# Designs tried in a protein design run: peptides against a protein of PDB entry 3EFO. Part 11

Target 1, 262 residues: chain A of PDB entry 3EFO
Amino acid sequence: SQLADLYKSCETDALINFFAKSAFKAVLHQPLKVIREILVNQTAHMLACYRKNCASPSAASQLILPDSMKVLPVYMNCLLKNCVLLSRPEISTDERAYQRQLVMTMGVADSQLFFYPQLLPIHTLDVKSTMLPAAVRCSESRLSEEGIFLLANGLHMFLWLGVSSPPELIQGIFNVPSFAHINTDMTLLPEVGNPYSQQLRMIMGIIQQKRPYSMKLTIVKQREQPEMVFRQFLVEDKGLYGGSSYVDFLCCVHKEICQLLN

## One batch from the design tools (peptide; aimed at target 1 Y50 D67 K70)

Design b1_p18_1 (made by RFdiffusion4)
Pose (drawn by RFdiffusion4):
Structure b1_p18_1 (pose): chain A 259 residues (1-239, 243-262), chain P 18 residues (1-18)
Amino acid sequence: SQLADLYKSCETDALINFFAKSAFKAVLHQPLKVIREILVNQTAHMLACYRKNCASPSAASQLILPDSMKVLPVYMNCLLKNCVLLSRPEISTDERAYQRQLVMTMGVADSQLFFYPQLLPIHTLDVKSTMLPAAVRCSESRLSEEGIFLLANGLHMFLWLGVSSPPELIQGIFNVPSFAHINTDMTLLPEVGNPYSQQLRMIMGIIQQKRPYSMKLTIVKQREQPEMVFRQFLVEDKGGSSYVDFLCCVHKEICQLLN
Amino acid sequence: SHVVVDMNSPEEADLVPS
């Protein structure tokens, strides 16, 4: 009968999986604007209830989120930015209908990765003694002109290359000497390489391991290339609203529930 | 337990998945 126990026991990934499927089913029944509104308001409502009933007294300038829901807003914003709940500019209906379908079948492990892609820094890789590098936030802010990154959501895998990308690596991977020497349209498996092209292939394997679909590798050269597509998977950035924007929005309506 | 986010500087809040 205590609300504190309800919240202390929640799982964001499980909640995100439900909201996503619930919203994606509703796409075939209600205006998308109506679906998005329900999602945002339910989110503000859950948090406002915690604030007025469980949270110890705190200043109004603060937004209080339970530990169980620490990253719930970030993921909810990812759902709202997703092309299924978004619109016309680019992204075919065929792409939307397809993604809408893929999510309807997903387990928790799949939906977690689908809505928050995994960004791995490759240029800072420890050679032959690896075990998959630490992940980095899904934002352009964590990309470096000197860096090479791996981005995966379970369906797509992007190998991102910066402009001042170390030629040493571009050689040990693409077997070509320089950055401007790589052609994106040749997105096939590169072998050779002794320390790196192997250590990279090792992690591309480990990533695919638990994943049902074999991911489509897409190489992205930084500055004005196909990168536009890649930017979509940096879900923390604005690309809908950014993570911070959404957080700013939820607080407004949480306050509107004046308490 | 809970996380407090200051709305004067919400960007500093650590609400990032691990």
Fold by OpenDDE base, seed 2:
Structure b1_p18_1 (fold): chain B 262 residues (1-262), chain A 18 residues (1-18)
Amino acid sequence: as target 1 above (262 residues)
Amino acid sequence: SHVVVDMNSPEEADLVPS
């Protein structure tokens, strides 16, 4: 059917870019609550339409997504959790204005990375391999107190270190003997010169490639105050300011789809 | 093609960019 073909040709990255810009434009004229509701409703309606017209009957406990839109929910949740769409007093007007303007000028590729960051397990690097480590899901559940992770969203780059991260890796990256010696005020990694350091720098370079802005590096120690900022980029988790976890959002969308189809 | 998610165990779904 024509409708089935439409879903097949759908590009989620383009959709999320469109929805983001539309929503961020709408904040000038509509209440934030209304904008959020519209986004959720649109998501549910698109998926309900697919289930009704393009998918075979399935159990009510199942969520059916076309392949082209399988990652739409996670992006949509990230959009909904963006500070521009939140009315919490803890979020400054300047921050909202800044984020809004950034996204309004982003291309499709930029917005993808912005809304769902890359989270790389740096502690798993093989210095003899040219292959980049596979990204893990943006959730605290994927972190390890023994691990070191690099997170990038096109604007910010975070190097997160577990409290029990290997001293040899700490020395390899920072040229210091232990976790306690790491200076989190630094915004650049030292030129240590060993293979591990060079490979990490190469990875950072690859991530920076094709990005219009130079990403600011922030070093984050687990259990220190600044880790709270880092956790906001773990977009699959529950947000600090009331945003839902990805799982909760999926449940919400599924419930709304079922309501639409009943 | 489509993806089926069991909403009794949504945490097992792999619906993220890779």
Scores: peptide ipSAE 0.586, ipTM 0.954, DockQ to the pose 0.862
OpenDDE base, seeds 1, 3, 4, 5: peptide ipSAE 0.584, 0.583, 0.578, 0.584; ipTM 0.954, 0.954, 0.953, 0.953

Design b1_p18_1_s1 (made by RFdiffusion4, then SolubleMPNN; from b1_p18_1, 5 letters changed)
Fold by OpenDDE base, seed 2:
Structure b1_p18_1_s1 (fold): chain B 262 residues (1-262), chain A 18 residues (1-18)
Amino acid sequence: as target 1 above (262 residues)
Amino acid sequence: SHVLVDMNNPESADLFPE
């Protein structure tokens, strides 16, 4: 059907780019609460329409997502959790303005990475491989005290180190003997020159490739104060300023879909 | 094609960018 073809042709990255720019334009004329409600409603309506007209009947407890939009909810949640759309006074006007302007000028690929960062378990790197490690979900639950993770969203790059990170990897990356010796004030990795260091630098280079901005590197130690900033980029988790977890958002969307169809 | 998510266990869904 014509409608089925439409859903098949949809691309979530393009949709999110459009929704983001639309919402960020609307903040100039509409209350943030209204904008957030519109975004949720639009999401629910699109998915409800698909369920009604394009999908086979399924249990009410099931959420049906077309393949083209399977990651729409997670991106939408990320958009809703962006500081531009939050009403919290803790968020400065300057920060809101900055991020608004950034997103308003982003292409589809850039906004995709911006809203859902890449989180790479670099402690699992195969120094013999030129491939990027498989990204993990942006959640604290995917981190490990024994792990080292690289997070990038096109603007920022974080190297997160667990408190129990392997000393050999720490030495490989930083040329220091232990976690305690890592200087988090550094914004550049040292040129250690071993295969692991080279591989990590290669990965960082690939991530930086074709990005409009040079990503600032922040080294983050687990359980230190700066980790709180890092955790804000774990977009599937509950936000610091009232944003929902991805799971909670899925439930919200599902509930609204059911309400629309009943 | 479509994806079905069991909303009784939504955390089990692999719905994130690859």
Scores: peptide ipSAE 0.590, ipTM 0.952, DockQ to the pose 0.856
OpenDDE base, seeds 1, 3, 4, 5: peptide ipSAE 0.590, 0.588, 0.434, 0.589; ipTM 0.952, 0.952, 0.898, 0.951

Design b1_p18_1_s2 (made by RFdiffusion4, then SolubleMPNN; from b1_p18_1, 9 letters changed)
Fold by OpenDDE base, seed 5:
Structure b1_p18_1_s2 (fold): chain B 262 residues (1-262), chain A 18 residues (1-18)
Amino acid sequence: as target 1 above (262 residues)
Amino acid sequence: SHLLIDMSNPEKADVYPE
């Protein structure tokens, strides 16, 4: 059917870019609550239409996602949790304006990375491999106290160190004997020169490639105050300012779809 | 093709950008 073909040709990254720019334009003329409701409604309607017209019958307890749009909900939730669409006094007008303008000028690839960062387990690196490690889900549940993770969203880069991260890796990356000796004020990794350090620098370089902006590096120690900023980039988790987790959003969308089809 | 998520256990869904 024509509808089936439409869903097959759909590109979620392009949709999110469109929705983001549309929403961020609308904030100038519409209440934030209305904008958020529209975004959720559009998501639910798109998926409800698919369920009704393109998918085989299934139990009401199941959420049906076309392959081309399987990651639409997670991106949509990230969009909804962006400071531009939040009505919190803690967020300055300047910050809202800044974020709005950034996204308004982003291409499809840029906005994709912006809304859902790459989170890489650096502690699992094979120094003999030139391949990037597989990204893990942006959630606290995927972190470990024994791990070291690199997070990048096209604008910021974080190197997160667990409190029990391996001393040998700390030595390899920072040339210091322990976690306590790491200086978090640095914005550049030292050129230690060992294979692990070189590999990490290479990975960082690859991530930076083809990005329009130079990402600032922030070193983050677990349980230190700056970690709170880092946690805000774990977009699948519940937001600091009332945003839903990815799981909660799935439930919300599913509920609305069911209501539309009842 | 499509993916089915059991919403009785949505936390078990493994759908994320790769």
Scores: peptide ipSAE 0.654, ipTM 0.966, DockQ to the pose 0.863
OpenDDE base, seeds 1, 2, 3, 4: peptide ipSAE 0.654, 0.650, 0.651, 0.646; ipTM 0.966, 0.966, 0.966, 0.965

Design b1_p18_1_s3 (made by RFdiffusion4, then SolubleMPNN; from b1_p18_1, 8 letters changed)
Fold by OpenDDE base, seed 2:
Structure b1_p18_1_s3 (fold): chain B 262 residues (1-262), chain A 18 residues (1-18)
Amino acid sequence: as target 1 above (262 residues)
Amino acid sequence: SSLLVDMSNPEDADLFPE
């Protein structure tokens, strides 16, 4: 995908893998607040160094990102919003331990997908194409009430359906007449056998390929309560438990860079 | 090369160019 190609062209994936493992190791001996501060500080220092020593002069109102790190902030924000680094009572110790262990054993490719999910507009599928749809940014702003989206992070797979998703697509995927008839308790898609269903299954297969874990599928209807779980994977948005949006994080990083250079 | 983000409108940053 276009998004995957972009990430492969930079070193951010390797950096995030390193930072994640370092941070998750540090959790055993350091307060979470300190770990988060270190991560932000390291990010700001790296970018400040680039601005000072490598980049052409630009306005102070601009954030300068080298090509190798152009998506570093978004990934770093994802890392900072991971449950392992959050001290919230709503997050169980078991969940923290589980995700910590998973990430500690992940390779670069696995951690890349884990921290920034692949979000695909399934409603735009060309049944005659074997190519994956172009991934969209993981934000609610990229969803549509008329759309159907597949999200995968290597561990979980979500099929999100807008309230106004086309009945013909619903029928094609689920073999039911309407949105209301979709059973969200299902963890497997029915084998309807039409080209659209086959294409979707193929895409899901491609996404599952080379992943060390079998991804659990969750069907999500827009505006239903379980959608809240899905929204946690829209990593560019504001987190449920106080995590910043990508935009807010960019502002934070930029401010810190400016402070370092003043 | 470098990506320049206008922090006056960071939401419009082209992070994923075509």
Scores: peptide ipSAE 0.380, ipTM 0.879, DockQ to the pose 0.560
OpenDDE base, seeds 1, 3, 4, 5: peptide ipSAE 0.348, 0.368, 0.348, 0.364; ipTM 0.863, 0.883, 0.872, 0.883

Design b1_p18_1_s4 (made by RFdiffusion4, then SolubleMPNN; from b1_p18_1, 6 letters changed)
Fold by OpenDDE base, seed 3:
Structure b1_p18_1_s4 (fold): chain B 262 residues (1-262), chain A 18 residues (1-18)
Amino acid sequence: as target 1 above (262 residues)
Amino acid sequence: GSVLVDMNKPEEADLYPE
């Protein structure tokens, strides 16, 4: 059907960009609660329509999405959890205004990265390969105490280090003997010059490429206070200020879809 | 095609950017 073809051709990244800009524009004239409700409603309606008109029958306990929109929910949740749409006094008006303006000028690629960061397990790097490691989901559950992860959202870059990060890698990256010796106040990696360091720098360079802003590097040690800032970028997790986890959001969307179709 | 998620186990959903 024509409708099925439409869903098949849909690009979620473009949709999210549109929804973000639309919502952020609406902030000036509509209550935040209303805006959030509209976004959830739109998401549910789109998916309900697909289930009703395009998808094969399935159990009510199943959530059905077109392949083209499989990442729509996660991005939508990220949008809903953005400070611009949150009514929390802890978030300054200036911060909201700043992020609002940033997103309003973002292209599709920029907004994708902004709402859902890249999280790369750099501890798995093969120094003989020029390929980037596959990104992992932006959740604490995907981190490991033995791992080292690079996170980037187009504006910020974080290097997260597990408490049990391999000493060899720590030496390779920072030229220090252990985790405890890493100085988290630095914003630049030292020029160590070994293959691993060079590859990491290459990866960082690739990530920085085609980005409109220079991402400042923040080094984060697991279990130290600054890790809390880093965790805010693990967008699939529950937000600090009441935002839903991705799982919870999926449940909410599914519930609303069922309500629409029953 | 369609992506199906068992909402009894939503944590197992494969619905994230690759």
Scores: peptide ipSAE 0.628, ipTM 0.964, DockQ to the pose 0.879
OpenDDE base, seeds 1, 2, 4, 5: peptide ipSAE 0.625, 0.627, 0.623, 0.624; ipTM 0.963, 0.964, 0.962, 0.963

Design b1_p18_2 (made by RFdiffusion4)
Pose (drawn by RFdiffusion4):
Structure b1_p18_2 (pose): chain A 259 residues (1-239, 243-262), chain P 18 residues (1-18)
Amino acid sequence: SQLADLYKSCETDALINFFAKSAFKAVLHQPLKVIREILVNQTAHMLACYRKNCASPSAASQLILPDSMKVLPVYMNCLLKNCVLLSRPEISTDERAYQRQLVMTMGVADSQLFFYPQLLPIHTLDVKSTMLPAAVRCSESRLSEEGIFLLANGLHMFLWLGVSSPPELIQGIFNVPSFAHINTDMTLLPEVGNPYSQQLRMIMGIIQQKRPYSMKLTIVKQREQPEMVFRQFLVEDKGGSSYVDFLCCVHKEICQLLN
Amino acid sequence: VEVTEEHREGHWVYTFHD
């Protein structure tokens, strides 16, 4: 009968999986704007209830989120930015209908990765003694002109290359000497390489491991290339609203529920 | 708007700075 126990026991990934499927089913029944509104308001409602009933007294300038829901807003914003709940500019209806379908079948492990892609820094890789590098936030702010990154959501895998990308690596991977020597339209498996091209293929394997669909590798050269597509998967950035924007929005309506 | 983050017992606090 205590609300504190309800919240202390929640799982964001499980909640996100439900909201996603619930919203994606509703796309075939209600205006998308209506669906998005329900999502945002339900999110503000859950948090406002915690604030007025469980949270110890705190200043109004603060937005209080339970531990169980620490990253719930970030993921909810990712759902709202997803092309299924978004619109016309680019992204075919065939792409939307397809993604809408893929999510309807997903387990928790799949939906977590789908809505929050995994961004791995590759240029800072420890040679032959690896075990998959620490992940980095899904934002352009964590990309470096000197860096090479791996981005995966379970369906796509992007190998991102910066402009000042170390030629030493571009050689040990693409077998070519320089950055401007790579052609994106040749997105096939590169072998050779003794220390790195192997250590990279090692982690590309480990990532695919538990994943049902074999991912489509897409190489991205930084500055004005196909990168536009890649930017979509940096779900923390604006690209709908940014993570911070959404957080700013939820607090407004949480306050509107004046308590 | 700047946002700072702190952890307290059982919850997270996000403070908004104008």
Fold by OpenDDE base, seed 3:
Structure b1_p18_2 (fold): chain B 262 residues (1-262), chain A 18 residues (1-18)
Amino acid sequence: as target 1 above (262 residues)
Amino acid sequence: VEVTEEHREGHWVYTFHD
């Protein structure tokens, strides 16, 4: 059908950019509650339209997403959890204004990365491969105490280390014998010179390449206080200020779709 | 709530479990 073809041509990243800029413009004239409701409604309407006109018969209790919009809900949830759209006193007006202006100037690729960071399992690196490791979902459930992960959102870069990170990798990256010896005050990785270190540096370089802002590196140890800042970028988890997890948001969207179709 | 996902013929099916 023509509608099915339209969905195939839909670019979710462009939509998210549009929704973000529209919402961030609207905050100047509309209550945050209204803006959030509009975003949820728009998401639900798009998916309800697909369910009604394109989706194969399925149980009403199931949520159906076309391939082209598989990531729409997760990005929309990230947008909804952005500080610009939150009315919490803990978030300063200056911070809201700053992030609003940042997003208003972002291209499609920039906004996509900003709302949903890349989270790379560095501990799985193959020094003989030129390929980047496959990104994992931005959730604590995807982390491991034995793992080392690099997170980047175009503005910030974090190197997260599990408490049980392999000593050989720690030695390879930091040239120190153990997790306890890692200095988290460093903003640059040392020039160790081994293949693993070089590969990691290459990956960091690729991530930084063609980004409009220079990402400062923050080294984060699991269970240390600075990890709380890192956890804020695990966008599929529940937000610090009451934002929904991705799963909760999916449930919310599903309920909204059902209301539209019944 | 847990969600399971399944890919079918150009779309994804999400099932919610309590």
Scores: peptide ipSAE 0.616, ipTM 0.950, DockQ to the pose 0.838
OpenDDE base, seeds 1, 2, 4, 5: peptide ipSAE 0.604, 0.603, 0.599, 0.607; ipTM 0.948, 0.948, 0.947, 0.948; seed 2 fails the geometry check

Design b1_p18_2_s1 (made by RFdiffusion4, then SolubleMPNN; from b1_p18_2, 8 letters changed)
Fold by OpenDDE base, seed 2:
Structure b1_p18_2_s1 (fold): chain B 262 residues (1-262), chain A 18 residues (1-18)
Amino acid sequence: as target 1 above (262 residues)
Amino acid sequence: VKITVEEKEGHVVYTFEE
């Protein structure tokens, strides 16, 4: 993905891994609120230092990120929104413990994917191309009712279908005539055998490749209840349990930076 | 809040617009 490529070129991936593990270790002996504050402060501090010492003169209303930290805020926000760092009662202790354990063992590459999923527009696939479609930002704004998207974070895989997904693609993937006929209880795609189906399966295979965990596939139909679970992985959007959107987080970070510089 | 993004050499500039 574009974001992944940018992130890969930076040391931010290592930092996020470090911050994640540090934070997830800290939850054992520090209040979640304190941990979150520390993470935000660290982010703001780093960016403030850059602004003060490295950035060219610019308006105070602008946030300047060096290339090395271009994606730091978005990943930091994802970290902050992780269930391990949330105290909402809707999140079970078991779930927190599970994800904590997972992240504590993740390498840099794994944590990247975990915190910021890969979202692929499957409906744009060229069956004649061996190239993977470019990932889009993990936001509802990037979805289309006419589209089909594959989301993967190393642990979960979702195939999201818009209500107006092309019938021909639905037929190609599921061998059913319409959106209404799609069975969301299935965890495996049928082997339809057409080029589109084959390519999709190939893509899924590539995504699964080199991942330490087998990702279970969940079929998600737009506007059905299970879509809520899927939307939780649209990490740039506002979280279900009080997490900020990326835009809101950027605003927050910017304000903190200004405070540090004043 | 609307954010505009400008990619510059070596850095990215975010401008916050009301």
Scores: peptide ipSAE 0.529, ipTM 0.932, DockQ to the pose 0.660
OpenDDE base, seeds 1, 3, 4, 5: peptide ipSAE 0.521, 0.520, 0.516, 0.525; ipTM 0.930, 0.929, 0.930, 0.930

Design b1_p18_2_s2 (made by RFdiffusion4, then SolubleMPNN; from b1_p18_2, 8 letters changed)
Fold by OpenDDE base, seed 2:
Structure b1_p18_2_s2 (fold): chain B 262 residues (1-262), chain A 18 residues (1-18)
Amino acid sequence: as target 1 above (262 residues)
Amino acid sequence: VEITVEELEGHVAYTFIE
């Protein structure tokens, strides 16, 4: 299921916005390790409270999320994996400052998209449909070598091309004969003018609508060096700089809940 | 670690497989 659909049923968007701003403010006077621990503890405590007081009897080995918090852990993990909260020397102070300031000024809708990007399977586009393709979970497991995916987080837009992406789509989008001919240095799609190109442009336009920033487009080829940057936005996967996968985070939260309740 | 997901009424259950 789409995370977006689950998100519509809860107010996690407001919570994550609040937690993000609170954490990013605290960065100025609290150790990052402490901030991360607080966020995890808050998450665990909320879920532990539900488990103790609201949840029906279930196996202790299971993590139970109420509907109102179904997407809280995934967003929390995304927050924890943000460069602002990571203690890695590879991340410049300027980058941390930039990201911090961005989030501090974001509304609920902005932060939602920022922490959990839209990942759209562009290769599945129906040129006869006015509907956007259904977003997939932000994980490498949802990518395919035969696919083309558009990722957007409100600040950046990536067009990811699988090594075996359909030549007809490549030609439709880039007006080149093959994957090898795609110029990844370009930041604008060519005006090819065919229905597929027009549909893609429309989708990009819709994504850009009502966003406070003009998203820069980056073309990414699978297995090329720049893909590493793209993979950082696959937020459910393990992070480059020690961030946990969503699965690992859920496991961590579950263990902490058990500790709280036992 | 792998997880299985079960959608239940009012909640989601995750089971961890080591």
Scores: peptide ipSAE 0.490, ipTM 0.926, DockQ to the pose 0.656
OpenDDE base, seeds 1, 3, 4, 5: peptide ipSAE 0.475, 0.490, 0.467, 0.472; ipTM 0.922, 0.924, 0.918, 0.920

Design b1_p18_2_s3 (made by RFdiffusion4, then SolubleMPNN; from b1_p18_2, 7 letters changed)
Fold by OpenDDE base, seed 2:
Structure b1_p18_2_s3 (fold): chain B 262 residues (1-262), chain A 18 residues (1-18)
Amino acid sequence: as target 1 above (262 residues)
Amino acid sequence: VEITVEEKEGHVVYTFIE
């Protein structure tokens, strides 16, 4: 993905892995609020240092991120929004413990994908191309009612169908005539055998490749109840349980930086 | 709050618009 490529060129992925594990370890002996504050503070300090010592003069209304930290804020926000660091009663202790343990054992690549999922517009697939579609930002703004998207974070895989998904694609993937006929209880795509279906399966296979866990597929129809679960993986959007959107987080970080530099 | 993004050589600039 575009973000992944950028991330690979930086040490940010390693840093996020470190921060994640450090934070998740700290959960055992520090309040969640404190942990979150520390993470935000660390982010702000790093960027403030860059602004002070490396960046060219710019307007106070601007936030400047070096290439090496381009994706640091977005991943940091994802980390902050993880259930392990949220104290919402709706999140079970077991779930927190489970995800905590998972992340504690993740390598850099695994944690990268975990915190920022890969979202692929598979409705744009060219069946004659061996190229994977470019991942899009994990936001509802990148979805379309006419689109079909595959999301994967190393643990979960979702196939999201817009309400106006092309019938021909639905037929190609599910061998049913319309959106309404799609059975969301299925965890495996049918063996339709057409080029589009084959390519989609190939993509899914590539995504699953080299991942330590088998990702169970969840079919998600737009506007159906299970979509809420899917939307939680649109990490740049506002979270269900109090997590900020990426835009809001950037504003927060910017404000903190300004305070540090004043 | 809206933000604009400018990709520059070596860095990215976010401009916050109130």
Scores: peptide ipSAE 0.551, ipTM 0.938, DockQ to the pose 0.672
OpenDDE base, seeds 1, 3, 4, 5: peptide ipSAE 0.541, 0.546, 0.541, 0.548; ipTM 0.937, 0.937, 0.936, 0.938

Design b1_p18_2_s4 (made by RFdiffusion4, then SolubleMPNN; from b1_p18_2, 10 letters changed)
Fold by OpenDDE base, seed 2:
Structure b1_p18_2_s4 (fold): chain B 262 residues (1-262), chain A 18 residues (1-18)
Amino acid sequence: as target 1 above (262 residues)
Amino acid sequence: VKITVKDEEGHRLYTFIE
C-alpha cells in the first residue's frame, strides 16, 4: 500500500496532534519516562479495545488496524522519538524547547507532516506531469544509491543524493557534471532552467506552500557526514538516540495488546 | 513468530518478526 493511501484513510491526524500537544505540555510536570509509557499504553489500549470489541476474529499472529488508525502506530512512534520526549544529553535544552514550542502551535496538518515527513523520489519525476511523485516510507530501505530524494517535514527540507545518482540528473539539477562536484554548502538550487530543474523547483514550491515556516534546503550527499542529520528524519528506522524503529515499536505494541487481552 | 499488520480489508500493511 502506498503511503498516500494510508494517509487518506487515516483519521488519526487530529489524535496525534492532541497526543503530541498533551505530551509536550506534560513534560513540564511529569517525567519523560512516564509520558512515554502513557503514550505506549494509550496506543496499546486503543488497539486492544478495537481488537476486542470491533475487529473481526483474527489470528494472534495478525494485528488488524482499523482504517481510522492505520497510521496511528507509526505516528505514535514518531512522537515517542521526538527530541522533546527524549532525555538524551546529546539533545540540547534549547533544541528541545524550540521543538516543543513549534509543535504546541501546530495545526493538525502541520503536526502530521512534522512527525512523518514526506519523502519523495525525485529521480522518478515525470517532467511532463504536474503531479507530485508518490511519497515513500521514511526508511533507509526505500532509498537507492541511484536515487535522488526530497524530504520535507514542514521545517526542514533535504535533497538527498545517492552516490550513484545519474549524472544527467545531477547536471539537470545542479548544472555540474557529477556527484562529486555538488556543493553541499548551497541552500538554494541553481536556476538551471531545464524541465527537470523546473519540475523539481515546482515540487519544492508546492511543498513549501501553505506551510507556516520557510523550510531551509539542505543538500545531502550519501555517505557524507551531514547524511546523519538527514537519516534522523527517516522516522521508521532506528533512532540515533535510542528511539525504536517502527518494527520494534509494532512488536512492542503487539505484545502489549496480547497481554491486555489475555 | 511472524506478525502481519493488516487493515480491515485484509491488506498487508507491514510484517515483522516478533
Scores: peptide ipSAE 0.354, ipTM 0.913, DockQ to the pose 0.265
OpenDDE base, seeds 1, 3, 4, 5: peptide ipSAE 0.333, 0.232, 0.325, 0.353; ipTM 0.906, 0.852, 0.903, 0.909; seed 3 fails the geometry check

